# Designs tried in a protein design run: peptides against a protein of PDB entry 5HDT. Part 3

Target 1, 163 residues: chain A of PDB entry 5HDT
Amino acid sequence: MVVKTFMDMDQDSEEEKELYLNLALHLASDFFLKHPDKDVRLLVACCLADIFRIYAPEAPYTSPDKLKDIFMFITRQLKGLEDTKSPQFNRYFYLLENIAWVKSYNICFELEDSNEIFTQLYRTLFSVINNGHNQKVHMHMVDLMSSIICEGDTVSQELLDTV
Target 2, 163 residues: chain A of PDB entry 5HDT as posed
Amino acid sequence: MVVKTFMDMDQDSEEEKELYLNLALHLASDFFLKHPDKDVRLLVACCLADIFRIYAPEAPHTSPDKLKDIFMFITRQLKGLEDTKSPQFNRYFYLLENIAWVKSYNICFELEDSNEIFTQLYRTLFSVINNGHNQKVHMHMVDLMSSIICEGDTVSQELLDTV

## One batch from the design tools (peptide; aimed at target 1 F52 F109)

Design b1_p8_8_s1 (made by RFdiffusion4, then SolubleMPNN; from b1_p8_8 with T5Y)
Fold by OpenDDE base, seed 3:
Structure b1_p8_8_s1 (fold): chain B 163 residues (1-163), chain A 8 residues (1-8)
Amino acid sequence: as target 1 above (163 residues)
Amino acid sequence: SYKMYVEP
């Protein structure tokens, strides 16, 4: 399975990283980002998060427009964190944990529309935070938001008003 | 060591 392939791969697996690079690029295509099945989109998001992890600190996606699409896509998937009783919650947690730890959203600082991406991320996180989340979920959300604020030097007033 | 996306 493609999902397991990237999940089990580490950053030092140079031969495997080269072997599956074309697959990683293919997974970011519009076919997968705009897939009609929400469960498929979640799996795609997890794969993309793993790809960012595996290839850190140099993501294999070179197009700024593609990177924007990917992070807006991942942000939309994070809405699924709201329902802690969902059968897919563990995958949403995996997505959150991954992007918080790897700091993949820091790639967005190089994009012209970084403020738009961060604003949507913060709005999404604040919309899904609830008392049903355990401490680990809250910590990852806070870590993700704090890291962006601390490392960013071009935060818009709109983003500041959102926080 | 584990690599992350941080400014050089």
Scores: peptide ipSAE 0.552, ipTM 0.922, DockQ to the pose 0.219
OpenDDE base, seeds 1, 2, 4, 5: peptide ipSAE 0.550, 0.551, 0.551, 0.551; ipTM 0.921, 0.922, 0.921, 0.922

Design b1_p8_8_s2 (made by RFdiffusion4, then SolubleMPNN; from b1_p8_8 with T5Y E7K)
Fold by OpenDDE base, seed 4:
Structure b1_p8_8_s2 (fold): chain B 163 residues (1-163), chain A 8 residues (1-8)
Amino acid sequence: as target 1 above (163 residues)
Amino acid sequence: SYKMYVKP
């Protein structure tokens, strides 16, 4: 399965990275980002997170518009962290852990609409944080937000004031 | 070492 393929791939798998590049690009298509099934969208988000991980520090997506779509998409999926009792919670956790560790949102600093993306991310995280989450979840949420703050020379003061 | 994304 596609999910397992990218999940099991590491950053040093150069031949595999080349082999699955077209698949990685295809997974960011509107077909997947706008898929009507929320569970499918979660799987897509996890795959995209893995793709960012595998290709770090050079994501395979070169279009600024596409990158914005992807990160806004991932941000929307993080809302699923609100239900700690959901059978899909572990996948939401995986998504959170991945993007926090890899610092994939740092890609957004190269985007014109970075402040919009970060604003939506912070709003989403604060809307779900402290909802029965264990310490690991809290740690990843804090790591994700603090990484952007610490790295963000281009982050607006207005955004920082809303945090 | 594990690669991560950094600001430009």
Scores: peptide ipSAE 0.575, ipTM 0.933, DockQ to the pose 0.201
OpenDDE base, seeds 1, 2, 3, 5: peptide ipSAE 0.567, 0.567, 0.570, 0.574; ipTM 0.931, 0.931, 0.933, 0.933

## One batch from the design tools (peptide; aimed at target 1 E151)

Design b1_p9_1 (made by RFdiffusion4)
Pose (drawn by RFdiffusion4):
Structure b1_p9_1 (pose): chain A 163 residues (1-163), chain P 9 residues (1-9)
Amino acid sequence: as target 2 above (163 residues)
Amino acid sequence: PLPKMTVTP
């Protein structure tokens, strides 16, 4: 249910944002990012993606150490894109579609470990893409990775090699 | 600075 409200919420709704702000900060708790249940991490990942959409360009989570944990956690969940036969696939697709449209990963440009995050993101996307994915999946991955290069400060040789 | 992100009009 929290996924639906965060999905339907708007950047304009200052009222609902101030209300759910404490929940948004809580969903990033280590209890969720490391929850052993596959279905829970997926739902939490979708929420954190819309939480970045709703509050842009000013995200609620300010701690860099914590901000790092989130985007690495999201990258681990993008591994679910590989199984196109799973009933949960369309939810992984929603996650990909969201961070691609919002360019949420661009928040990592200011983190000290940005290169590790972007490099692990690129490797993951190139390791999950297969003949089961339609062009929309290909398109969203390009949108996601293109923003990191075009709007980033630099491209390390390591990140360039993953391409 | 602010990250370059999508902001709805």

Design b1_p9_1_s1 (made by RFdiffusion4, then SolubleMPNN; from b1_p9_1, 4 letters changed)
Fold by OpenDDE base, seed 5:
Structure b1_p9_1_s1 (fold): chain B 163 residues (1-163), chain A 9 residues (1-9)
Amino acid sequence: as target 1 above (163 residues)
Amino acid sequence: KLPKMYIKP
């Protein structure tokens, strides 16, 4: 299965990275990003997060527009963190942990619409943060937001005002 | 093993 393939792959698997590069590119297509099934979209998001992890520090996606679409897509999926009792929560946790760990959103600093992406991310995270989350979830959320602030030299004041 | 990360140059 595609999900397991990328999940099990490490950053040093050069031959495998080359082998599955076309699949990685295909997973970012509109067909998957706009898939009607919510669970499928979550799986796609996890795969994309794994792809960013595997190919770090150089994501395989070369189109700024495609990168924007991907991060806006991932941001939308993070809304699922709000329900800690959902049977899919562990996958949402995986997604959060991954993107926080490798700092995937830092790719957005190279995009013209970085402020839009970061604003949507922060709004989403603040929307879903609640006392039902365990310490690890909170730490990943804080790590994700803090890394952007610390790395950013062009973060808007409007974004900072939301923190 | 620590992962490679996306960081600002």
Scores: peptide ipSAE 0.581, ipTM 0.925, DockQ to the pose 0.178
OpenDDE base, seeds 1, 2, 3, 4: peptide ipSAE 0.572, 0.580, 0.578, 0.577; ipTM 0.922, 0.924, 0.924, 0.923

Design b1_p9_1_s2 (made by RFdiffusion4, then SolubleMPNN; from b1_p9_1, 4 letters changed)
Fold by OpenDDE base, seed 5:
Structure b1_p9_1_s2 (fold): chain B 163 residues (1-163), chain A 9 residues (1-9)
Amino acid sequence: as target 1 above (163 residues)
Amino acid sequence: SLPKMYIKP
């Protein structure tokens, strides 16, 4: 399966990365980003997170508009973290862990609409944080937000005031 | 190899 293919791939698999590049690009199409099935969208988000991981530090997506769409899409999926008892929670955890570890949202610093993306991310994270989350979830959330603040020279005061 | 991340230059 496509999900397993990217999940199992490491960052040093240059031949495989080239082989599946077209698939990676296709997964960012509107067909997948706007898929009507919520569970499919979660799987797509996980795949995209894996793609960012695999191709780090250079994401394969060259269009700023496409990158914006992807990160706004991933941000929307993170809302699923609020229900710790959901059967899909483990996949939401995977998504969070991945993007926090590789710092994929740092790609957004190169985008004109970075402030919008970061604002939406922080709003989403603050909306889903709850006492039902274990320490690991909290740590990943903090790591994700802290990395953006620490590395960002474009982070607005408005966003900082929200933190 | 060392893990790669997206770090601002």
Scores: peptide ipSAE 0.562, ipTM 0.918, DockQ to the pose 0.185
OpenDDE base, seeds 1, 2, 3, 4: peptide ipSAE 0.554, 0.560, 0.555, 0.562; ipTM 0.916, 0.917, 0.916, 0.917

Design b1_p9_1_s3 (made by RFdiffusion4, then SolubleMPNN; from b1_p9_1, 3 letters changed)
Fold by OpenDDE base, seed 5:
Structure b1_p9_1_s3 (fold): chain B 163 residues (1-163), chain A 9 residues (1-9)
Amino acid sequence: as target 1 above (163 residues)
Amino acid sequence: KLPKMYVKP
């Protein structure tokens, strides 16, 4: 399955990265980003996170508009972290762990709408943080937010006031 | 093995 293909791929698999590049591009299409099934959207988000990981430090998506769509999409999926008892929680955890570890949201600094993306991310994370989360979840959330602040010469004061 | 990461240019 496509999900397993990207999940198992490492950053040094140059031939495989080339082989699946078109699939990676296709996964960012509106068909997948706007898929009606919530579980499918979560799988898509995980695949996209894996794609960012695999192709780091150069994401294969060249369109700023497409990148914006992707990160807004991933941000929406992170809302699922709120329910720690959900059958899909482990997959949401995977998504969070991945994007925090490789700092994928740092790509957004190249986008004109970075402040919008970061604002939505922070609002989402603060809305889902709760005492039911274990320490690892909290650490990944903090790592994700702090990385953006540390590199954010373009981070608005309004966003900083939210923290 | 630590992954390559994204950083602001």
Scores: peptide ipSAE 0.573, ipTM 0.922, DockQ to the pose 0.155
OpenDDE base, seeds 1, 2, 3, 4: peptide ipSAE 0.562, 0.565, 0.565, 0.565; ipTM 0.919, 0.920, 0.920, 0.920

Design b1_p9_1_s4 (made by RFdiffusion4, then SolubleMPNN; from b1_p9_1, 3 letters changed)
Fold by OpenDDE base, seed 4:
Structure b1_p9_1_s4 (fold): chain B 163 residues (1-163), chain A 9 residues (1-9)
Amino acid sequence: as target 1 above (163 residues)
Amino acid sequence: KLPKMFVKP
């Protein structure tokens, strides 16, 4: 299972990281990002989050356009956090926890469209946050948003006003 | 050992 392969891999697995680099690149293809199955897209998002974790602090994706696509894609998946009773909620939680912990969205500061990405992220998070989420979910959401604000000297005032 | 994270460039 591809998902488990990346999930179980740690940052010190240099040979494995090299071995699965092509797979990591393949998972960011339009075939997967635009997959018609919502559950598949969620699994892809989790894999991408794991890939960022594994290769941190160096993302294996070098194309700015591809990176934008990936983070916009991940952001769209986070909307699934809205339904705490969903059978897929634990997978959405994993995605949230991962990207918050690894601070993968910091990669976006290198992108010219960073403001767009962060704006969409914040809009998404505020649209799904609710009292049905437990403390851990809230903590990860806050951590994710706070990390961008704290690191983002170039974050627009418009985005800051949204917070 | 803390995991490596991404930081602002």
Scores: peptide ipSAE 0.459, ipTM 0.898, DockQ to the pose 0.176
OpenDDE base, seeds 1, 2, 3, 5: peptide ipSAE 0.446, 0.450, 0.449, 0.455; ipTM 0.895, 0.897, 0.896, 0.900; seeds 1, 5 fail the geometry check

Design b1_p9_2 (made by RFdiffusion4)
Pose (drawn by RFdiffusion4):
Structure b1_p9_2 (pose): chain A 163 residues (1-163), chain P 9 residues (1-9)
Amino acid sequence: as target 2 above (163 residues)
Amino acid sequence: TKGPLVIKS
């Protein structure tokens, strides 16, 4: 249910945002980012993605250590894109479609471990892409990775090598 | 550098 409300919420709805702000900060708890259930991490990942969409360009989570945990957690969930036969695939696709449209990962430019995050993101996307993915998956991955290069400060040799 | 886009529902 929380996924639906966060999906339907708008950046304009200041009322609903102030109301659900405490829940948004809570969903980033370590209880969720490390929950052993595959279905829970997926749902939480979709929420954190819209939480970044709704509150842009000013995200609610301010702690850099915590902000790092989230985007590495999301990258681990993008591994689910590989199984195109799974019933949960369309939800992983929604996650990809969201962070691609919103350019949420650009928040990491300011983090000290930005290169590790972007490098692990690139390796993951190139390791999950297969013949089961339609052009929309290819398109969203390019949108996601293009923004990091075009709008970033630099490109390390390590990140360039993953391409 | 640029942050996330403002995307409405």

Design b1_p9_2_s1 (made by RFdiffusion4, then SolubleMPNN; from b1_p9_2, 5 letters changed)
Fold by OpenDDE base, seed 5:
Structure b1_p9_2_s1 (fold): chain B 163 residues (1-163), chain A 9 residues (1-9)
Amino acid sequence: as target 1 above (163 residues)
Amino acid sequence: MKGPRVVRA
């Protein structure tokens, strides 16, 4: 199982990281990012989050355009956090926890379109946050947003005003 | 989740 493969992999497993590099690259293809199945897209997002974790502080994706596509994709998946009663909520939680802990979105500061990415992220998070979320979910959301604000040299005032 | 190396400090 691809999901389990990346989830169980450590950052120091250099030989395994090399072995599964091609798979990591293929998971970012349009075939997966635009997959018609919502559950598949969630699994892909979790895999991508794990890939960012494993290869931190650098991503294996060399194309800035591809990185943008990936983060816009992950942002869209975070909409699933809105329904705490969903059977898939545990995977949405995993996605949020992972990207917040790793500070995955901070890679975007190196992208020309970082402002667009961060704007979409904040809009998404504020659209899904609700009183049904437990403290852990709220903390991860705050951690995710705070990590970006703390490096706000490339964050627009418009985005800061939205917060 | 085990403590990974974060992307940004």
Scores: peptide ipSAE 0.099, ipTM 0.816, DockQ to the pose 0.149
OpenDDE base, seeds 1, 2, 3, 4: peptide ipSAE 0.073, 0.085, 0.066, 0.089; ipTM 0.807, 0.811, 0.776, 0.811; seed 1 fails the geometry check

Design b1_p9_2_s2 (made by RFdiffusion4, then SolubleMPNN; from b1_p9_2, 3 letters changed)
Fold by OpenDDE base, seed 4:
Structure b1_p9_2_s2 (fold): chain B 163 residues (1-163), chain A 9 residues (1-9)
Amino acid sequence: as target 1 above (163 residues)
Amino acid sequence: MKGPLVVRS
């Protein structure tokens, strides 16, 4: 399975990174980002998170528009964190843990629409955070948000209003 | 989760 392949891949596996580069690019296509099945979209998001992990600090996606689409897509998937009793919650947790640890969203600082991306991320996280989340979930959410605020030279007023 | 060798920061 593609999910398993990227999950098990290491950053220092140069031959594998080259081998699966085209697959990584295809996973960011509209076919997957706009897939009608929400469970498929979650799997795609996890794969994309792993791709960012594997290729960190760089990304195989050269198009700024594509990067924006990807992070807006990942942000939308994070809405699934709201229901801690969902059968898919553990996969949403994996997504959150991954992007927080890797600091994947920091790539967005190079994008013209970074403020829009960060604003949507923060709005999403604050909309789904609840007392049903354990300490680890809360910590990952805080880590994700803090890394962006602390490393960003400037943030929009809209983002500040969200925080 | 295994930590990354390089973190985007």
Scores: peptide ipSAE 0.044, ipTM 0.733, DockQ to the pose 0.115
OpenDDE base, seeds 1, 2, 3, 5: peptide ipSAE 0.042, 0.043, 0.040, 0.038; ipTM 0.730, 0.734, 0.722, 0.708; seeds 1, 2, 3 fail the geometry check

Design b1_p9_2_s3 (made by RFdiffusion4, then SolubleMPNN; from b1_p9_2, 4 letters changed)
Fold by OpenDDE base, seed 1:
Order: sequence, then C-alpha cells, then structure tokens
Structure b1_p9_2_s3 (fold): chain B 163 residues (1-163), chain A 9 residues (1-9)
Amino acid sequence: as target 1 above (163 residues)
Amino acid sequence: MKGPLKVKA
C-alpha cells in the first residue's frame, strides 16, 4: 500500500527515494487532491506529509502553484481534528504530528501566496482547537503556528493580529 | 513518530 510505503521510508534511503519519486509526484495530481472520498483524501494528505518528511529539507514538487495546492489541500484536511471521537482521528493526529515535526509549511515562505496559505492554516487550526484535545495535539498545533511566526519575515499584519 | 533527521528551515 502506498500509505505504508512512504510511512516506513527513511530520509536517508536514497535508493528508495529515487524509486518512488514518480509516485510522489503523481499523488499531488488533481485526481487525488480532488478525490470525492473524504477518507481517501485523508490518506493522500498523510502520504504527502510523509513525502515532505522524506525529501526534507527540499520537496520533489518544484511548481509554486502545485505547492500552494498541496498545502491548501492539507490545510483543509486538518478540519478533521475537530472530532476527537472519530475513528479517523488517529490519522488526523498523524498528519498534524508529521507536518509539525518536519515544519513542512516553512517551505511556503518561498511562495508568492504564502500569506494566503498561512492565513488559511491559522483560521483552520483556531476553528478546530478545543479543550477536548489532549496535550500532544495542543503542543503540535502550537509548534506548527509558532514556527511560522518566529521564522517568517513576510507574514501579514492580519495574521499577526490573530495571535 | 521518530523525529526527522532533516527539517525544513
């Protein structure tokens, strides 16, 4: 399975990284990003998160427009963190943990539309944050948002005012 | 999960 393949892959596995590069690129296609099944989209998001981890600090996606689409897509999936009792919550947690650890969104600083991406991320996170989340979830959310604020020189004033 | 060896700056 594709999800397991990327999940188990290490960053220093250069041979495997080369082998699955085309698959990584294909997973970012509109076919997957706009898939009608919510569970499939979550799996795709997790795969994309793992791809960012594996190829860090770079990414195999070179198109700024494609990167924007991917991060907007991942951001939309994070809405699933709202229901802590969902059977899919563990996958949403994995997604959050991964992108927070890797600081995946930091690649967006190089994008022209970075402010739009970060604004949408913060709006999404603040919309789902609640007292029902355990400490680990809160920690990852804070880490994700703080890293962007601390490292960003191009963060909009509107975004800063929301903090 | 295991922490990454390389993270994005």
Scores: peptide ipSAE 0.045, ipTM 0.740, DockQ to the pose 0.125
OpenDDE base, seeds 2, 3, 4, 5: peptide ipSAE 0.043, 0.044, 0.042, 0.044; ipTM 0.732, 0.743, 0.724, 0.742

Design b1_p9_2_s4 (made by RFdiffusion4, then SolubleMPNN; from b1_p9_2, 5 letters changed)
Fold by OpenDDE base, seed 5:
Formats: sequence, structure tokens, C-alpha cells
Structure b1_p9_2_s4 (fold): chain B 163 residues (1-163), chain A 9 residues (1-9)
Amino acid sequence: as target 1 above (163 residues)
Amino acid sequence: MKGPLKVHA
């Protein structure tokens, strides 16, 4: 299974990273990003998060437009954190934990449309955060937002005023 | 031994 393959892969697995590079590129295609099945999109998001983890501090995607599409896609999936009782919540938690831990969104600082991406991320996180979330979820949300603020010399004042 | 976790800057 593709999901398990990337989940079990370490950052220092050089041969495997090379072996599955083409698969990583295909997972970012419109076929998967615009897949009609919500569960498939969640699995794709988790795989993409793992890809950012595995290839850190680099991303295998060389197109700025593709990177923007990916992060906007991941941001849309984070909306699923709103339902803490969902059977899929554990996968949403995994997604959040992963991208917070490796600071995946920091890749966006090199993108022209970083402010758009960060704005959408913050709006999404504040829309789903609630008292039903445990301390770990809150911690990851704070870590994710803080990493962007702390390293965000390019973060606009407009975004800061929105937060 | 495995090195420290690499993160994005």
C-alpha cells in the first residue's frame, strides 16, 4: 500500500527515496488532488505530508505552482479536524502532527503566494479549533502557527491583524 | 545511529 510505504520510510532511506520519487511526483497530480472521494483525498494528504517529512529539508516538487496547489490542498483537508468524533479523526491528527513536526509550511516562504497560503491556513485552523480537542491537538496547532510567525519575515501585517 | 530529525527552514 502506498500510504504505508511512505509512512514507514525514514529520512535517511536514500535508496527508497530515489525508488519512490516518481510515485511522490504522481501523487501531486490533479488526478489525486481533485479526486472525488473524500477518504482518498485524506490519504493523499497524509502521503504528501510524509513526502515532505522524508525529503526534508528539500521538497521533490520543483514547480512553485504545484507546491501552492499541494499546500492549498492540505489546508482544505485540515478542515476535517473539526469533527473529533469522526472515525477518520486519527488520520487528520496524523496529518496535523506531521506537518507541524517537520514545519512543512515553511516551504511556502519561498513561494510568491505565501501570504495567500498562510491566510487560508490560519482561517482554517481557527475555524476548526474547539474545546473538544485534547492538549496534543492544541499543541500542534500552536506549533504550526508559531513556526510561521517566528520565521515569517515575509508575513504581511494584514495576516497578523487577521490572527 | 539515526541522525536528528530534519525540518524545513
Scores: peptide ipSAE 0.429, ipTM 0.854, DockQ to the pose 0.113
OpenDDE base, seeds 1, 2, 3, 4: peptide ipSAE 0.426, 0.428, 0.422, 0.427; ipTM 0.864, 0.854, 0.854, 0.865

Design b1_p9_3 (made by RFdiffusion4)
Pose (drawn by RFdiffusion4):
Structure b1_p9_3 (pose): chain A 163 residues (1-163), chain P 9 residues (1-9)
Amino acid sequence: as target 2 above (163 residues)
Amino acid sequence: HPVMNLGKS
């Protein structure tokens, strides 16, 4: 249910944002990012993605250490894109579609471990893509990775090599 | 601020 409200929420709704702001900060808790249940991490990942959409360009989570945990957690969930036969696939697709449209990963440009995050992101996307994915999956992955290069400060040799 | 898109796709 929380996924639906965060999906339908708008960047304009200042009222609902101030209300759900405490929940948004809570969903990033370590209890969720490391929850052993696959279905829970997926739902939480979709929420954190819209939480970044709703509050842009000013995200609620300010701690860099915590901000790092979230985007690495999201990258681990993008592994679910590989199984195109799973009933949960369309939810992984929504996650990909969202962080691609919002360019949420660009928040990591300021983090000290940005290169590790972007490198692990690139490796993951190139390791999950298969013949089961339509062109929309290909398109979203290019949008996601293009923004990191075009709008980033630099491209390390390690990140360039993953391409 | 990071370069981001506003609204929905």

Design b1_p9_3_s1 (made by RFdiffusion4, then SolubleMPNN; from b1_p9_3 with H1K S9P)
Fold by OpenDDE base, seed 4:
Structure b1_p9_3_s1 (fold): chain B 163 residues (1-163), chain A 9 residues (1-9)
Amino acid sequence: as target 1 above (163 residues)
Amino acid sequence: KPVMNLGKP
């Protein structure tokens, strides 16, 4: 499965990174980002998170518009953290843990629409943050938000007001 | 500047 392939891949696997580059690019296509199946979208988000991990500190996506689409897409998936009893919660947890640890959203600082991306992220996180999550979930959420605030040279006042 | 962690979590 594609999900496991990227999950098991590491940053030192240069040949594999090159081999699966085209697949990584295709996973960011509208076909997958706008897939009608919610579970498929979650799997895609996890794959994209792993892709950012594998190719860190750079991303294989060269289009700023595509990067924006990806992070807005990932942000929308994070809303799934709201239901801690969902069978898919563990995969949402994986997504959160990954992007928090990798600090993948930090690549958005190079984007013109970074403030929009971060604002949507924070709004999404705060909408779900107090839904019976354990300490680990809370820590990842805080880590994710803190990394953006602390490392961003320019953050909108709207974002600061949200925090 | 964007800084992303290297390695595996």
Scores: peptide ipSAE 0.041, ipTM 0.741, DockQ to the pose 0.834
OpenDDE base, seeds 1, 2, 3, 5: peptide ipSAE 0.039, 0.038, 0.037, 0.040; ipTM 0.734, 0.727, 0.726, 0.739

Design b1_p9_3_s2 (made by RFdiffusion4, then SolubleMPNN; from b1_p9_3, 3 letters changed)
Fold by OpenDDE base, seed 4:
Structure b1_p9_3_s2 (fold): chain B 163 residues (1-163), chain A 9 residues (1-9)
Amino acid sequence: as target 1 above (163 residues)
Amino acid sequence: KPVVNLGKP
């Protein structure tokens, strides 16, 4: 199970990080990002979130375009948070908790299209927020959004309009 | 500057 492999990996496991680097790169391929199965895409998103955690503060992906694709992909998966009764909700929660705690999106500040990424993230989060979410979900959503605003030097007006 | 947390949630 690839998901468990990355989930259980520690940041200080240098040999493992090197060993699975090629796998991490492969998981960001179009084959996985555009996989037709929604559940597979969710699993891929969780793996990618774990990869960002493991390799923090640096991502193994060297292409700015690839990083953009990944974060836009993760953002699309967060739409699944809308249904709190879904059997996959706990995995969506894991995704949210991970990226919020790690502050994975903050790596996007170095990208030219950071404002687009953040805008889509905010639109997505506000779209899925509902009263069915418990306090932890709300907290992670707020943490995710506030970290970007607080650490960003500038944000687009479009982003501000979503807040 | 962008920074991500180190450690595990």
Scores: peptide ipSAE 0.032, ipTM 0.684, DockQ to the pose 0.826
OpenDDE base, seeds 1, 2, 3, 5: peptide ipSAE 0.026, 0.026, 0.024, 0.027; ipTM 0.669, 0.667, 0.654, 0.671

Design b1_p9_3_s3 (made by RFdiffusion4, then SolubleMPNN; from b1_p9_3, 3 letters changed)
Fold by OpenDDE base, seed 4:
Structure b1_p9_3_s3 (fold): chain B 163 residues (1-163), chain A 9 residues (1-9)
Amino acid sequence: as target 1 above (163 residues)
Amino acid sequence: KPVMNFGKP
């Protein structure tokens, strides 16, 4: 299974990273990002998060437009954190934990539309935060947001004022 | 070897 393959892969698995590079690129295609099944989209998001983890600090996606699409896509999936009783919540948790730890959104600082991406991220997080989440979820949300605030030199003041 | 992320050093 593709999900398990990337989930179990380590950052120092150079041979495997090379082997699965084409698959990583394929997972970011419109076919997967626009997949009609929301559960499939969640799995895709988790795979993409793992791909960022595995290839850190060098993302395999080189197109700024593709990177924007990916992060806007991941941001949309985070809305699923709103339902703590969903059978898919654990995967949403995994997604959140991963992107917070890996700081994958920090890639967006190199993008022209970083402010748009960060704005959508914060709007999404604040829309779902404090909805019966445990301390771990809150911690990851705070870590994710604070990393962008603390490390960003190009984050708009408007966004900072909303925090 | 420490685990890598995308944060600033």
Scores: peptide ipSAE 0.461, ipTM 0.879, DockQ to the pose 0.152
OpenDDE base, seeds 1, 2, 3, 5: peptide ipSAE 0.453, 0.456, 0.460, 0.460; ipTM 0.885, 0.886, 0.879, 0.881

Design b1_p9_4 (made by RFdiffusion4)
Pose (drawn by RFdiffusion4):
Structure b1_p9_4 (pose): chain A 163 residues (1-163), chain P 9 residues (1-9)
Amino acid sequence: as target 2 above (163 residues)
Amino acid sequence: TKGPLIRKS
């Protein structure tokens, strides 16, 4: 249910944002990022993605250490894109479609471990893509990875090598 | 560098 309200919420709705702001900060808790249940991490990942959409360009989570945990957590969930036969696939697709449209990962440009994050992101996307994915999946991955290069400060040799 | 885009539902 929280996924639906965060999906339908708008960047304009200042009222609902101030209301659900405390929940948004809570969903990033370590209880969720490491929850052993696959279905919970997926739902939480979709929420954190819209939480970044709703509050842009000013995200609620300010702690860099915590901000790092989230985007690495999201990258681990993008592994779910590989199983195109799973009933949960369309939710992994929504996650990919969202962070691609929002360019949420660009928040990591200011983090000290940005290169590790972007490199692990690139490796994951190139390791999950298969013949089961339609062109929309290919398109969203390019949009996601293009923004990191075009709008980033630099491209390390390690990140360039993953391509 | 650029941050996330302002998006609406």

Design b1_p9_4_s1 (made by RFdiffusion4, then SolubleMPNN; from b1_p9_4, 5 letters changed)
Fold by OpenDDE base, seed 3:
Structure b1_p9_4_s1 (fold): chain B 163 residues (1-163), chain A 9 residues (1-9)
Amino acid sequence: as target 1 above (163 residues)
Amino acid sequence: MKGPKVVRS
C-alpha cells in the first residue's frame, strides 16, 4: 500500500527517498488531487503530508504552481475535522498533527501566492473549530496558525487583522 | 505518527 510505504519511511532513508521520488511526484497529479472519492482524497492528503515530513526541510516538488495546488488541496481536506464522530476523524487528526508538527505550510513563504494559501487555511480552520474538539486538536490548530504568524514577516496585515 | 527528526523552521 502506497500510504503505508510513506508512513513507514524515515527522513534519513536516502536510498528509499530516491527510489520513491517518482511515486511522490505521481501522487500530486490532478488524477489524485481531483479524485471524486472523498476518502481517497483524504488518503492522498495524508500521503502528501508524510512526503513533506520525509523530505523536510525540503520538498520533492519543484513547481510553485504544483506546491500551491497541493496546499490548497490539503486545506480543503481539513474541513473534514468538523465532524468529530466520523469514522475518518482519526485520519483527519493524523493529517492535522503531521502538518502542524512538521510545519509543512512554511514552505509556502517562498510562493508568490502565499497570502492566498494562508488566508484559505485560516478561514478553513476557523470554520471548523468548535467546542467539540479536544485539547489536542485545539493545540495542533493553534500551533499550525502560530508557526505561520511567527515566521511571517511576509504575512499580510489584512490577514493578521482577521486573526 | 513517527516523530520527525527535522522540521521546517
Scores: peptide ipSAE 0.190, ipTM 0.874, DockQ to the pose 0.119
OpenDDE base, seeds 1, 2, 4, 5: peptide ipSAE 0.187, 0.187, 0.178, 0.185; ipTM 0.869, 0.871, 0.867, 0.869

